Peptides against a protein of PDB entry 8YR4. Designs and how they scored, part 120

Target 1, 309 residues: chain A of PDB entry 8YR4
Amino acid sequence: PRGSPALQLVVLICLGLMGLERALNVLVPIFYRNIVNLLTEKAPWNSLAWTVTSYVFLKFLQGGGTGSTGFVSNLRTFLWIRVQQFTSRRVELLIFSHLHELSLRWHLGRRTGEVLRIADRGTSSVTGLLSYLVFNVIPTLADIIIGIIYFSMFFNAWFGLIVFLCMSLYLTLTIVVTEWRTKFRRAMNTQENATRARAVDSLLNFETVKYYNAESYEVERYREAIIKYQGLEWKSSASLVLLNQTQNLVIGLGLLAGSLLCAYFVTEQKLQVGDYVLFGTYIIQLYMPLNWFGTYYRMIQTNFIDMEN

## One batch from the design tools (peptide; made by RFdiffusion4, then SolubleMPNN)

Design b2_p19_2_s3 (from b2_p19_2, 6 letters changed)
Fold by OpenDDE base, seed 2:
Structure b2_p19_2_s3 (fold): chain B 309 residues (1-309), chain A 19 residues (1-19)
Amino acid sequence: as target 1 above (309 residues)
Amino acid sequence: EPEPVEREPPQEVVEELKA
């Protein structure tokens, strides 16, 4: 943000916290591995207790495992509120200034409430997109890259390849199936709006409907519109289940291939039992943010289309 | 119930986009 050194410092702190989240995403599985190895070796209680305490503290900072947000993420979100408000206000003022520069003919054709609604939607859309890109999409991609590098350096190169292929296939299928689903969602939303319009028109014409005793006819037309809507809703919901199941199958296959390879290397004494547990926990940890990727992609796509119009 | 994995964007964001 130009003009506020305090907000620039807050942005730098937020970027530092994002870097810390990436470090925690590597450290938490490592500490969990170390606990399993220490338990397997029957290590002294003092070493085990320190490692467990350190793991729990790191897990509190990270969050994610219990569906709870971690302390670092909460602190980042809290600090970012002021930056978001500054950005939103700046975009809003730019849109407002641009609206004042528009021709009188454009203003005479529109209600002031419609113009304000367009401005508010535009501001929320841009600020939302930027936040999703910076705080969800980029970090998720970074965690995947860090995971591939980690497994390629500390495990056999075959593990890095399995994670790469699994995550690449997951992302590709998520995009392709989400784009396919977008057609069903658009059709559903169009029919929802048409069904709502029919209900409003019937209610506005209530006196006329009553005068002609046409209540049964309007109810039947509304029922037909609902049945048509529910047919499109079912396609949308069924396509969502198909997406989720496809994602689950890809992760399941990656987890199977990697777990079998881990088990094989443990039997050859090339890896420890803790390394098997690390692989499983790390893959599950990478999977958690990826569940939202289809939602983020759709939100990004919708908001880009809304900005082009 | 297992929350559908496409967690709907927070209802607030959906309401802002529908408004």
Scores: peptide ipSAE 0.024, ipTM 0.578, DockQ to the pose 0.053; fails the geometry check
Fold by OpenDDE base, seed 4:
Structure b2_p19_2_s3 (fold): chain B 309 residues (1-309), chain A 19 residues (1-19)
Amino acid sequence: as target 1 above (309 residues)
Amino acid sequence: EPEPVEREPPQEVVEELKA
């Protein structure tokens, strides 16, 4: 943000904290590996206790890979509040200034409440999109790249290839199935709005409905609208389950292939037992934020469409 | 229960996007 050196420093601290989260995502599996190796070697209690304590501390900082529950993430989110407020206010003032520059014909054709709602939606869409890109999408992609590099350098090129293929297939299927699912969600939302409108119209016309004793007829029409909504809701919910199951299958296949390969290399004494545990732990850590990727993609797509309208 | 992968963004973020 130009004009406040304090907010610029907060942005730099938040970027530093994001870098620390990436480092923690690598260090936590490494320390967990080291615990397993020390347990296997029957290491002295003092070394084991120090490594376990260090692991638990790093895990507290990381927050278990959900990105929202770790101390570092919470501290970043807390510090970012003032930056978000500054950005939101700046976008809102830019939109408001632009609305005042628009022609009188544009203002006369629209109700003031619709203009405000467009301005608020525009501000929320832009600021939300930026926040999701910077704090969720980019970090998740960075963690995947770091994972591919890490496994390619410290294990074998085959592990890097498995992670690359698994994550690329996961992302591609997530996008394709989410785009397919968006049609069902739009149809559901359109029918929800139509069902709500019928209920509101029936209640606003309560006196007329009462005069004609048409209460049973309006209830039956509302029931038919609910049944039609539930048929679309079922398609939306079933498509979500299909997305989740497809994602789970891709990760399961990647975990299977990589775990078998790791077990083979442990049997050949090229890797330690802790390296097997590291691989499984690291893949699960990559999977947790990827679960939200479909949601983020949908939100990005919705926000772009809402800005074009 | 394995929470569905599209966890609805925290209701606060959904409300902030619906507003």
Scores: peptide ipSAE 0.024, ipTM 0.589, DockQ to the pose 0.049
Fold by OpenDDE base, seed 1:
Structure b2_p19_2_s3 (fold): chain B 309 residues (1-309), chain A 19 residues (1-19)
Amino acid sequence: as target 1 above (309 residues)
Amino acid sequence: EPEPVEREPPQEVVEELKA
């Protein structure tokens, strides 16, 4: 942010905390591996207790693996409030200045409440989009790359290849199915707006409807509009279930292939029992933020289209 | 575990993005 060195320092601290979250995403599975190996070796209680305490502390910093509830994530979110407010205010002032430069004919044709609603939507859309891109999309892609590098270097090139193919297929199918689903969601939203407009028009003309005793006719037209909406809502919801199930199948196949390969390497004494547990926990940890990737992609796509109009 | 439903961002965040 230009103009406040304090907010620039807060941005650098937030970027440092994001780097720490990426380090925790690697360290937590490693410490869990070490616990399983120490348990398998029947290590002395003092060494085990220290490793367990260290793991629980790292897990407290990381949170539940969703990234939303960890101490580091909460501290980042807290520090980011001031940066978000600065960015929001800057976008709002830019939109407001641009609205004042628009022709008098544009302002006379629109109610002030509609203009403010467009300005608010533009501000919230841009600031929300930037926050989702910086704090969810980029970190998730970084965690995948770090995972591929880690498994390629510390396990075998075959594990890195399985993670690469699984995550590439997951991302590709998520994008393709989300783009396909966006058509159903747009049709649903258009029909929702049309159904609401019919209800508002009928209620604004309630005296005329009452005078002609046309209440039953207006109720039937509203029912037909609701049935048409529900048919589009069902397609939207069914397409979501299909996306989630496709994502679950891709991750399940990647987890199966990698877990079988890891189990084989453990039987060959090339890996330890803890390495099997590490692989499973790390893949599940990568999967949790990826569940939201379709939502983030859709939000990005919707907000980009709403900014071009 | 809350199922990985593509949770619509909390309706509040969607309403904040639609408002």
Scores: peptide ipSAE 0.024, ipTM 0.592, DockQ to the pose 0.051
Fold by OpenDDE base, seed 5:
Structure b2_p19_2_s3 (fold): chain B 309 residues (1-309), chain A 19 residues (1-19)
Amino acid sequence: as target 1 above (309 residues)
Amino acid sequence: EPEPVEREPPQEVVEELKA
């Protein structure tokens, strides 16, 4: 935001809070590991109590593993409200100015309600896209990279390789399957609009339908349109289940391979029991935001197509 | 556990993007 130094400072604070969330995503599993190791070693109560208290405080700052409900995330979201409102208003005014510069032929060919709907869509699409990129996509990719580096440095290089292969395969399959699903979703949305249009046309012609006693015919025609819609909806929903199951299998295989390798190194006394718990906890923390990656990719793809039109 | 459904962006955002 070039015009307000106060909003620029808020953006910098929000970026600093995002960096703190990334640090918490590493520190929380480490402190949890340390608790498990201290419990295993039967360490003095004072050391254990300090580590547990520190863990609970860090977990309060982080939240439920995604950071979405943590104090740091809530503070970031609260501070971002003013930045979002400024950005939304700026985009809305740019779209409104552009609509006034468009030819009279463009305005005469469209209803005022359709023009306003296009303006509201354009504003929401741009502001939504930016928010999803900055607050969800980029942080998730950063957490993956930080995870690969952490496991490569503090564990064996094999753990970094497992995380790299698992996350690369997950992201690639998510993109490929989401692009494939987009065809089914477009077909579903087109048939939904056609089914709704038929219902509206039948209701607008209600007097004519009553005059000809054609109610049974219009109901059957609407039923056929619903059955056709549900056939496309089933393909969309089944393709979503296939995506989610494919994602779950990839993460499950990565978790299995890494957990077996951890267990093996614990039996050889190269790793501690807490390191096994850390690996499992960290992989689950990476999985939670990645589950939304297909949605983010789809939104990005839709918003880019809508900006080109 | 709420199955991690690929939550459609809040139906409002999808409806705004469809509208």
Scores: peptide ipSAE 0.022, ipTM 0.587, DockQ to the pose 0.052; fails the geometry check

Design b2_p19_2_s4 (from b2_p19_2, 7 letters changed)
Fold by OpenDDE base, seed 2:
Structure b2_p19_2_s4 (fold): chain B 309 residues (1-309), chain A 19 residues (1-19)
Amino acid sequence: as target 1 above (309 residues)
Amino acid sequence: EPEPVFREPSQEVVDELRA
C-alpha cells in the first residue's frame, strides 16, 4: 500500500506476527516434550506446573493444530482487515473506473442478469455447503459427548466435569456471540447489496453518465458507498475475531485446568505419563472440530439471513 | 473483458471458512 504509511506499518506488524507463529510452531512441541520428560523424571511439582502453564500459554498464542484460532492468528486477522479493505476498495474502484472508460458497444452488449447470476451462483454454493456443515455439526456434538463420557469413565469424574464445563461454556458463548454478530452481518450484507445496486445502476445508465461526462462523479459516489460498506464489514470481521478469541480463551482455560490436574495426578502416581499425553492430545482433537462448529453455525445463520432477505 | 468483480457473497463464506 504505497499511499498510507500506517497501512505499511500494519503490513510489517502482520509479517512479524507470521514469524511469531512459526516460532510458536517450534516452541509448543518443545515445551510439550519437556513436560513429558519432567513427568518421566518425576520432577518437582513447581517446575512441572510452571512448564505446563508456559505450554498452555504458548498453545493459547498458537491456537489449535492449524494455528487458525490462536491469539497471534486472531491479532493478525484483525490487523489485516484494514489492509484487505484498502486493497479491495482500490481494485473495485479501478475496475469501476475502467468500465466507465469502455465503449458504449460493450455496455449495450452486457446483460445486467449476468452480473446477478454470478451473485446467485455464490448463494447457491453456500446452500450446498450448509448441508455439509449440518452433517458435520451433529458428529462434532457426538464427539464432545463421547469425550465427556470417556474422561468420566477412564479418568476421574473431575476430568469429565472439566471437559463438560469447558465444552458447555464454549458452545454457549459460540451461540451467544454468533447471535450478537448476526446484527453486524445483516447490516453489512444490506449495505453490500445497496453498494452493488448503485454500481449496476451507474453502469446501466452508462449512456447518461457519458453524455454528462459524469464518470468521475459516479466513481466518487461508488467510493463513498464502498467506504460505508467497509465500515460495516470491519464490524462484522472484528466481531468474528472476537468470537474466535473467546473460543480460544475457553479452550485454553479448559486445557490449563485439565492439564494441571492431570500432571498433579501423575506426580501422585495415580495416572501414568501416557495418560497426560492422552488427555492433552484428546482435548486438542476435540478443539479442532469445535473451531469449525463456530464457522458452521455462522454459515447456517448466514443462510437463514440470506433466505429471509 | 474484465468482469466487474463485485464481491460475491461467496467470498464472505470462503473467508469465514478460511478463518
Scores: peptide ipSAE 0.013, ipTM 0.462, DockQ to the pose 0.035; fails the geometry check
Fold by OpenDDE base, seed 3:
Structure b2_p19_2_s4 (fold): chain B 309 residues (1-309), chain A 19 residues (1-19)
Amino acid sequence: as target 1 above (309 residues)
Amino acid sequence: EPEPVFREPSQEVVDELRA
């Protein structure tokens, strides 16, 4: 934000907190590994207690793996409220100014409620797109890259390759299946709107329906519209299950390949038992945000379409 | 909160995340 040095400082602090979240995503699995190794070695209680306490503290800062519930994430979200409000207000004022610059012919052709709805959609679209990109998409991609680098440096190049192939395949299939699924969702939404419109039109014309004793006919037409909607809803829901199952299979194959390789290196005494636990924990941790990636992609795509209208 | 890919966030959650 060019006009407020205080808000610029808050943005920099939020970016610093995002960097800290990325560091915590690496450190938490490492400390968990260290606990498992210390337990395996029957280390003295003082060393174990210190490592456990440090792990619990780091886990409190990180949260449950959904990046939304940790102390650092909550602090970031809290500080971002002022930046979001400033950005929203700026976009809203730009849209409002633009609406006043539009020709009288454009305003006469539209109802005031439609104009407000366009303005609200435009503001929401821009602010939402920015928030999803900065807080969800970019951090998730960064965590994947950091994961590939970490496994390549501290385990073996083969682990980095497995994570790279698994995540690349996951992202590619998520995009491809989400694009395919978007057709079913659009058809479902169009039929939902048509079904609602029929119900509203029937209720607005209630007196006419009563005059002709046409209640049974209107109910039957509404039932047919619901059946048609449910056929499209089923396709949408089934396509979602297919997406989730495909994602689960890709992660499962990556976890299997990497876990077998870890187990082999533990048998060869190149890695410790804790390193096996680290790999599994870290892959599951990378998977948790990726479960939302299809949602973020769809939201971004919807926001672009809403900005073009 | 975004709902996991298992549940399409309701349009309300999409609208809340857009707000």
Scores: peptide ipSAE 0.016, ipTM 0.566, DockQ to the pose 0.069; fails the geometry check
Fold by OpenDDE base, seed 4:
Structure b2_p19_2_s4 (fold): chain B 309 residues (1-309), chain A 19 residues (1-19)
Amino acid sequence: as target 1 above (309 residues)
Amino acid sequence: EPEPVFREPSQEVVDELRA
């Protein structure tokens, strides 16, 4: 934000907190590994208690690994409110200024309520898109890269390759299936709006409908519109389940391959039992934010289209 | 509204996506 040093400092603090979240995403599995190793070695209670307490504290800072439930994430979100408000207001003022520069013919052809709705959609689309890119998409991609590097350096190149292939396949399938699903969602939303419009028009014309005793006809038309909507809703919902199941299958296969390989290396005494637990914990932790990646991608795609309209 | 990709997204993540 140009012009406010206070907001620039808040942005830097938020970026620092995002870096801390990335560090926590590595440290939490490491500390969990260390607990398992200390338990296996029957280490003294003082060392174990310190490591457990440290793990719980780090886990409190991290939260559920989704990047939304942790203290650090909540603090980031709290601090970002003022930056978001500044950005939203700036975008809104830019849109409003641009609307005033548009031709009289453009204004005469549109109702004031439609113009305000376009301005609000444009502001929401830009600010939402930026927030999702900066706080969800980029951090998730960073966590994947950090994970690949970590496993490649501290385990074996094969683990880094498994994570790379799993995450690349996951992201690719998420994009492809989300793009396919977006067609069904658009059709559903269009039919929802059409169904709602019919209900509103029927209710606004209530006196006319009653005068012609057309109540049964309007109810039947509304029923047909609902059935058509539900057919599209089912396709949208079923495509979502298919996406989720495909994502779960890819992660499951990656977890299986990596867990088997880790178990093999533990049997060869190249890795410790804690490293097996670390791998599983880390993959599950990477999975949690990736689950929303399709939603973020869809939002980005929708917001881009809503900005063009 | 952002439809969560998951059936049971964390309510906090849903709320963050709705905000």
Scores: peptide ipSAE 0.015, ipTM 0.558, DockQ to the pose 0.122
Fold by OpenDDE base, seed 5:
Structure b2_p19_2_s4 (fold): chain B 309 residues (1-309), chain A 19 residues (1-19)
Amino acid sequence: as target 1 above (309 residues)
Amino acid sequence: EPEPVFREPSQEVVDELRA
């Protein structure tokens, strides 16, 4: 936002808070590991109580591991409201100005509702694309990279390799399956619109339908349209379950391989029991935001296409 | 997890709500 130094400062603060979230994502598992190790070693109560209190405080700042419910994330979201409003208003005014510069032929060929929908879609597409990229996609990729570096440096190169292969396979399959299922979703949305149009047309012509006693015929046509929609909805929903199950399988295999390797190293006294708990906790923490990655990818793709139109 | 279904309102419904 080049026009307001106050909003530029808010953007910098939000970026700083995003960096703090990344640090918390590393520190919370480390402190949890330390608690487990201190409990295993039967450490003095004073050391244990201080570590537990510090962990709970860090967990309050982080939230549920997705970052979405933590104090830092809530503060970021609150501060970002003004930036989003400024960006939305700027895009809306640019689209409105551009619509006034378009030829009379373009305006005569379109209904006012269509023109306003194009303006609303254009504004939503730009603001949505930026929000998903900056606050969801980029942070998730950063957390994966930080995780690979952390496991490679503090555990063994084999753990870094397992996380790298698991996350690379997860992301690749998520993209490929999401692109495949987009066809089913488009077909479903087209049939939903057609079913809704038929219902609206029947209701707008209710006097004519009643005059001809055609209510049963219109209900049967609507039923057939619903059945056709539900057939496409089933394909869309089944493809989503397949995506989620594929994602769960990849994470499960990564968790299995890494957990077995960690358990082996604990048995050889090369790692502590807390390190086993850290690995499992960290992988689950990476999984939570990744579950939405297919949704973010689809939204980015849709918003990009809507911005080009 | 359920994908957030961003239902874009159909053009016909937007036109009808604005009529």
Scores: peptide ipSAE 0.021, ipTM 0.488, DockQ to the pose 0.136; fails the geometry check

Design b2_p19_3_s1 (from b2_p19_3, 9 letters changed)
Fold by OpenDDE base, seed 5:
Structure b2_p19_3_s1 (fold): chain B 309 residues (1-309), chain A 19 residues (1-19)
Amino acid sequence: as target 1 above (309 residues)
Amino acid sequence: SAREEIEEALKALEAKPKE
């Protein structure tokens, strides 16, 4: 934000908080590992109680790996409200100024309210997309990279390879299936708009419909349009279930391969029981934001299409 | 306009809460 040093400081604090979230995503599983190891070793209560208290505090800061419920994420979201408002207002004022530079004929030929609504939707879409990329997509990619590095350095290169292959396959399948699904969604939206237009035209002409006693005929035509829409809605919904199930299978296979390998190394006394729990906990933490990645990609793709029109 | 109000009302009815 050019012109407000206070908002620039808030952006830097938000970036610092994003870095802290990444550190917490590594530390929370480590502390959970340490608890399991201390329990296994029958360690003194004082050491165990301190480690548990520290874990609970770190977990409060993290918010369970969802990235939305933790104290750090909530503080970041709260601080970002002012930055978003400043950015939105700046884009709105730029569009408003540009609209005033346009010819009087353009203002007379387009309903000024529709143009403002298009401008507001455009601004909200752009600002929403940027916030979404910065706060959801980039952090998720960073957590994957950090995970690969962590497992490669502190476990074995094989664990880093499993995470890399699992996440690469997950992302690739998510993109491919989402692009395939977008065709069904476009067809659904086109039929929804056509059904709505028919309903609006029928309701605007309600006097004519009443005059001809054609109410039953218009209701039946609307019913047929709804049935056609529901057939497309079903394809869209079924394609979403297929996406979610495919994602679940990929993560499940990665979890299985890594868990078996970890269990084997624990049996060979190369890893501790807590390291098995760390692996499972960390993979589940990576899965939580990734489950939303399909929604992320879809929102980005929709808003890019809406900007090209 | 009556058309815009009807279109907005229909949009509000079709706006299933995004679960």
Scores: peptide ipSAE 0.017, ipTM 0.554, DockQ to the pose 0.126
Fold by OpenDDE base, seed 3:
Structure b2_p19_3_s1 (fold): chain B 309 residues (1-309), chain A 19 residues (1-19)
Amino acid sequence: as target 1 above (309 residues)
Amino acid sequence: SAREEIEEALKALEAKPKE
């Protein structure tokens, strides 16, 4: 937003709030660890009550580890509305001005509603993609890097290696399975459009269908098109379940390896009982945004394909 | 157009409620 210093300040505040969310993602597990250690040591009530109150306050700011429902995330989303509206309006005006320059050739083609719908899909796709990349993909990658650094510095290099291998395998399998899934989704969308076109053409020609008493024939053709669509929808949905299950297995193996190693280090008195709880809490917290990563990658691919057409 | 209203009505029927 080069033209408004107020919008530049709002962008800087949103970036600062994103940094605060990353700090909360480290602090919340640490405070939870400290509560478990204080309970184990039978610490005095005043220290325990202060630590619990501080943890609950930090958890309110974080929003349960989902990031999207926390007070800081809600404040960021609220402030970003003005930036999104400015960006959307600028892209809409650029497309509208370009369509007016093309208007003589475009009006001769008589597809006014189709080009406006392509323009609206294009604008919403670009603005949505940019916000999604900045607020979901980049923060998730940052949380993984911060997690690897944290575990490498405060636990052991072995914990950092487990998180690195687990997250690298998770991301690689997410990309590979999502690319495979995209073929089924394209086939589903093509059959959906063909089924919709048949329904629209049958309904527009209702007088001709009624004149030939062909209502039963058109219903049966529509049923066959729905059955073909549902066969492709099933493949798309089954491929999503396979993606989610593969992701869950990778996180489960990482959680198992790291939890066993943490338990071993607790028996060796190198870590406290609270550190075991911290590791499990932190891995689950990293998993929450990653579960949506397949949806992110798919939206990126769809928006690139919609820009090439 | 009658086509756009039919396409929009079909799209509204297919629109799963976003949770």
Scores: peptide ipSAE 0.015, ipTM 0.533, DockQ to the pose 0.119
Fold by OpenDDE base, seed 2:
Structure b2_p19_3_s1 (fold): chain B 309 residues (1-309), chain A 19 residues (1-19)
Amino acid sequence: as target 1 above (309 residues)
Amino acid sequence: SAREEIEEALKALEAKPKE
């Protein structure tokens, strides 16, 4: 934000907190591994108690593994409210000033309330997309890269390769299946708008419909429009289930391959039992934000389409 | 207008609360 040094400082603090979330996503699995190893080795209570206390504190800062419900994420979200409000207000004022510069013919041809509603949808979509990209997409990609580097350096290179292949296949299939689903969603939205327009036109002409006793005919025509809509809604919903199942299968295969390889290296005494638990915990932590990635890629794509129309 | 009231009423009926 140009013009407020206080808001620039808040942005820098939010970026620092995002860096801290990335560090927590690595540290939490490491501390959990260390607890399992200390329990396996029957380590002294003092060492175990300090490690457990440190883990619980780090888990409080991180939250549910995605950071979305953690203290650091909540603090970031709280600080970002003022930045979002400033950005939203600036975009709204720019749209409002541009609308006043438009020709009198454009103002006479459109209802002022509809123009304001388009402006509000535009501002909310842009600010939501930017916040979404910065706080969810970029951090998730960073966590994947950090995960690949961590597994390649501290585990055998085969673990880094499994995580790389699993995450690359997951992202690729998520994009491809989401683009395929967008066709069904567009068809559904077009049929929804057509069904709504028919209902509005029938209700506006209610006197004419009543005069001709055509109520049964209009109800049947509306039922046919609903059946067409529900056929498209079913395709959209079934395509979502297919996406979720495909994502679950890719993660399941990656978890299976990595867990079998980890178990093998534990039997060869190259890894500890805690390293098996670390791998499973870390993959689950990477999966949680990725599960939302498909919903989020759709929101991004929808908001871009809604900005082009 | 009667059209806007009908469109708003239909939108209010179709506005499933986004959980």
Scores: peptide ipSAE 0.017, ipTM 0.540, DockQ to the pose 0.130
Fold by OpenDDE base, seed 1:
Order: structure tokens, then sequence, then C-alpha cells
Structure b2_p19_3_s1 (fold): chain B 309 residues (1-309), chain A 19 residues (1-19)
């Protein structure tokens, strides 16, 4: 944010908190591993109690993972409210200034309150997208890279390869299926707008429709438009289920392969029981934010197309 | 046209991302 050094400091603090979330995503599974190993070794209660207390504190800071309501995430979200409001207001004022430069005929054709409501939705959408990019997409990619490095260095290179192949396949399929799904969503939105326009035109001409007793005809035409919309909505919804199921299968296969390999290395005494639990916990933590990646990619793609027009 | 760009921008913005 140019012009407010206080807001620049808040952005730097939020970036520092994002770095802390990345560190917590590595530390929480490590501490959970250590608890399982200490339990397996029947370690002294004092060492176990200290490690459990430290784990619970780190888990409180992290929350349920990158998409959950952890203390660090809540603090970041709280501090970001002022930055979001500044960005929102700046975009709103730019849209408003641009609208005043546009022809008087555009202003006469739309109620000023509808224009403002749509400008507000616009500003919120753009600001929301920037927030999703900065707080979900970039951190998720960073967590994947950190995960690959961690498993490659502290486990066997085979674990790093499984995570790399699983996450690369997951991201690639998410992009490809989301792009395919975007066609169905565009068709749905176009038919929704056409159905709404027909309803508005019929209601604006209500007196004429009443005069000719054409009410039943207009209702039937509107029903046909709704049925056509619902057919497109079903295709959009079914394509989402297919995306989610494909994602679940890829993660399930990666979890299966890695869990079997961990179990094998534990039986060979090359890894401890805690390392098996660490791998499963860490993969599940990576999966939680990835579930939303298809939604974020679609939002980004929609807004890029809407900015190019 | 600036009208079409605004109408498309406005339609894009009315399209609440259904969570």
Amino acid sequence: as target 1 above (309 residues)
Amino acid sequence: SAREEIEEALKALEAKPKE
C-alpha cells in the first residue's frame, strides 16, 4: 500500500506470520512424531509431558492446518482487515472515478444504487482474489516445496519423490479438470443471465401481457428457460463432484504408497513408529488447503478473463 | 465498448463465487 507506512508495516508483519505458519506446519508433525516415539520407548513422564505440552501449544498456534482457525491465522486475518479495507476503498474509488468519466447515457440506463452495489461486489471480489492468492495459493505451494525438501533430507529420497509425484499430479489434474469445468460454469452463468433477463422483460411488459391474456404463455416460456438452466447447473455440479473425487483418489494413492513404504522401513528398523505417524499427518495437512485450490484457480481465471474484456 | 466492459464487469461481480 503506497502512502501509509503503518499499513506497510502491517503487511510485513502478516508476511512474517505467514513464515511462522510454514515453520509450524513442519514442527507440529515433528513434535507429534516425538510423542509417539517417547510413548513407544516408555520414556520418563517428565520428558513426555514437556513434549506433549509443547505440541499442544504449537497446535494451538497452527490450528487444524493452513485453512483452519489457528491463533496465528486469526491474528494475520485480524491485522489484514485494515489492508483489505484500504485496497477495497482504493479499487472502489477508481471504479467510481472511471464511471463518472463514462457517458451520461450509461448512468441514465442504470439505477445509481445498482451501479454502486455492483462496484462494491467488484471491489470485494478483486480484494478477495488478492487475499486468496497471497494467503492460500502461495503458502500452499511453499508448504509443498518445504514438504518435498523435508522428506528428501530427513527421510529417504523415495518419500520426497512420492510427495513430488503426488502433488504434481494433483495440481496438474486440478488445473486441467478446472479448465474443463469452467466451460460448463460459463454456459450455466450465460443461461442464468438469459433466464433473468426474460423474467425482467416479461415483468416490465406485464400490462401488455395482461391485456393479451398471455400470462400462461410467458410462464411456460420461463419454465422452459429454468429447465434449460437446471440442465446446465447439473453439469456444473456433476463436474465439481468429479473434480473432488479425482483429487481424493490422487491423494489416497499417494497416502497409500507413502504409508506402505513407511511401514516397510519401520519393520526394517530404519524408521521409528513416530515417523509413520509423521508422514500421514503431514500429507493430510498438505491436503486440507489443496481442496480449495480448484476454487481459487477458477476464481483467478474468471477474474483474468473479466479484466481482459 | 466501455458499456459492455462495465456490463461484463458488473455481471462478473454479481456472480457471487458460490462457496
Scores: peptide ipSAE 0.010, ipTM 0.469, DockQ to the pose 0.066

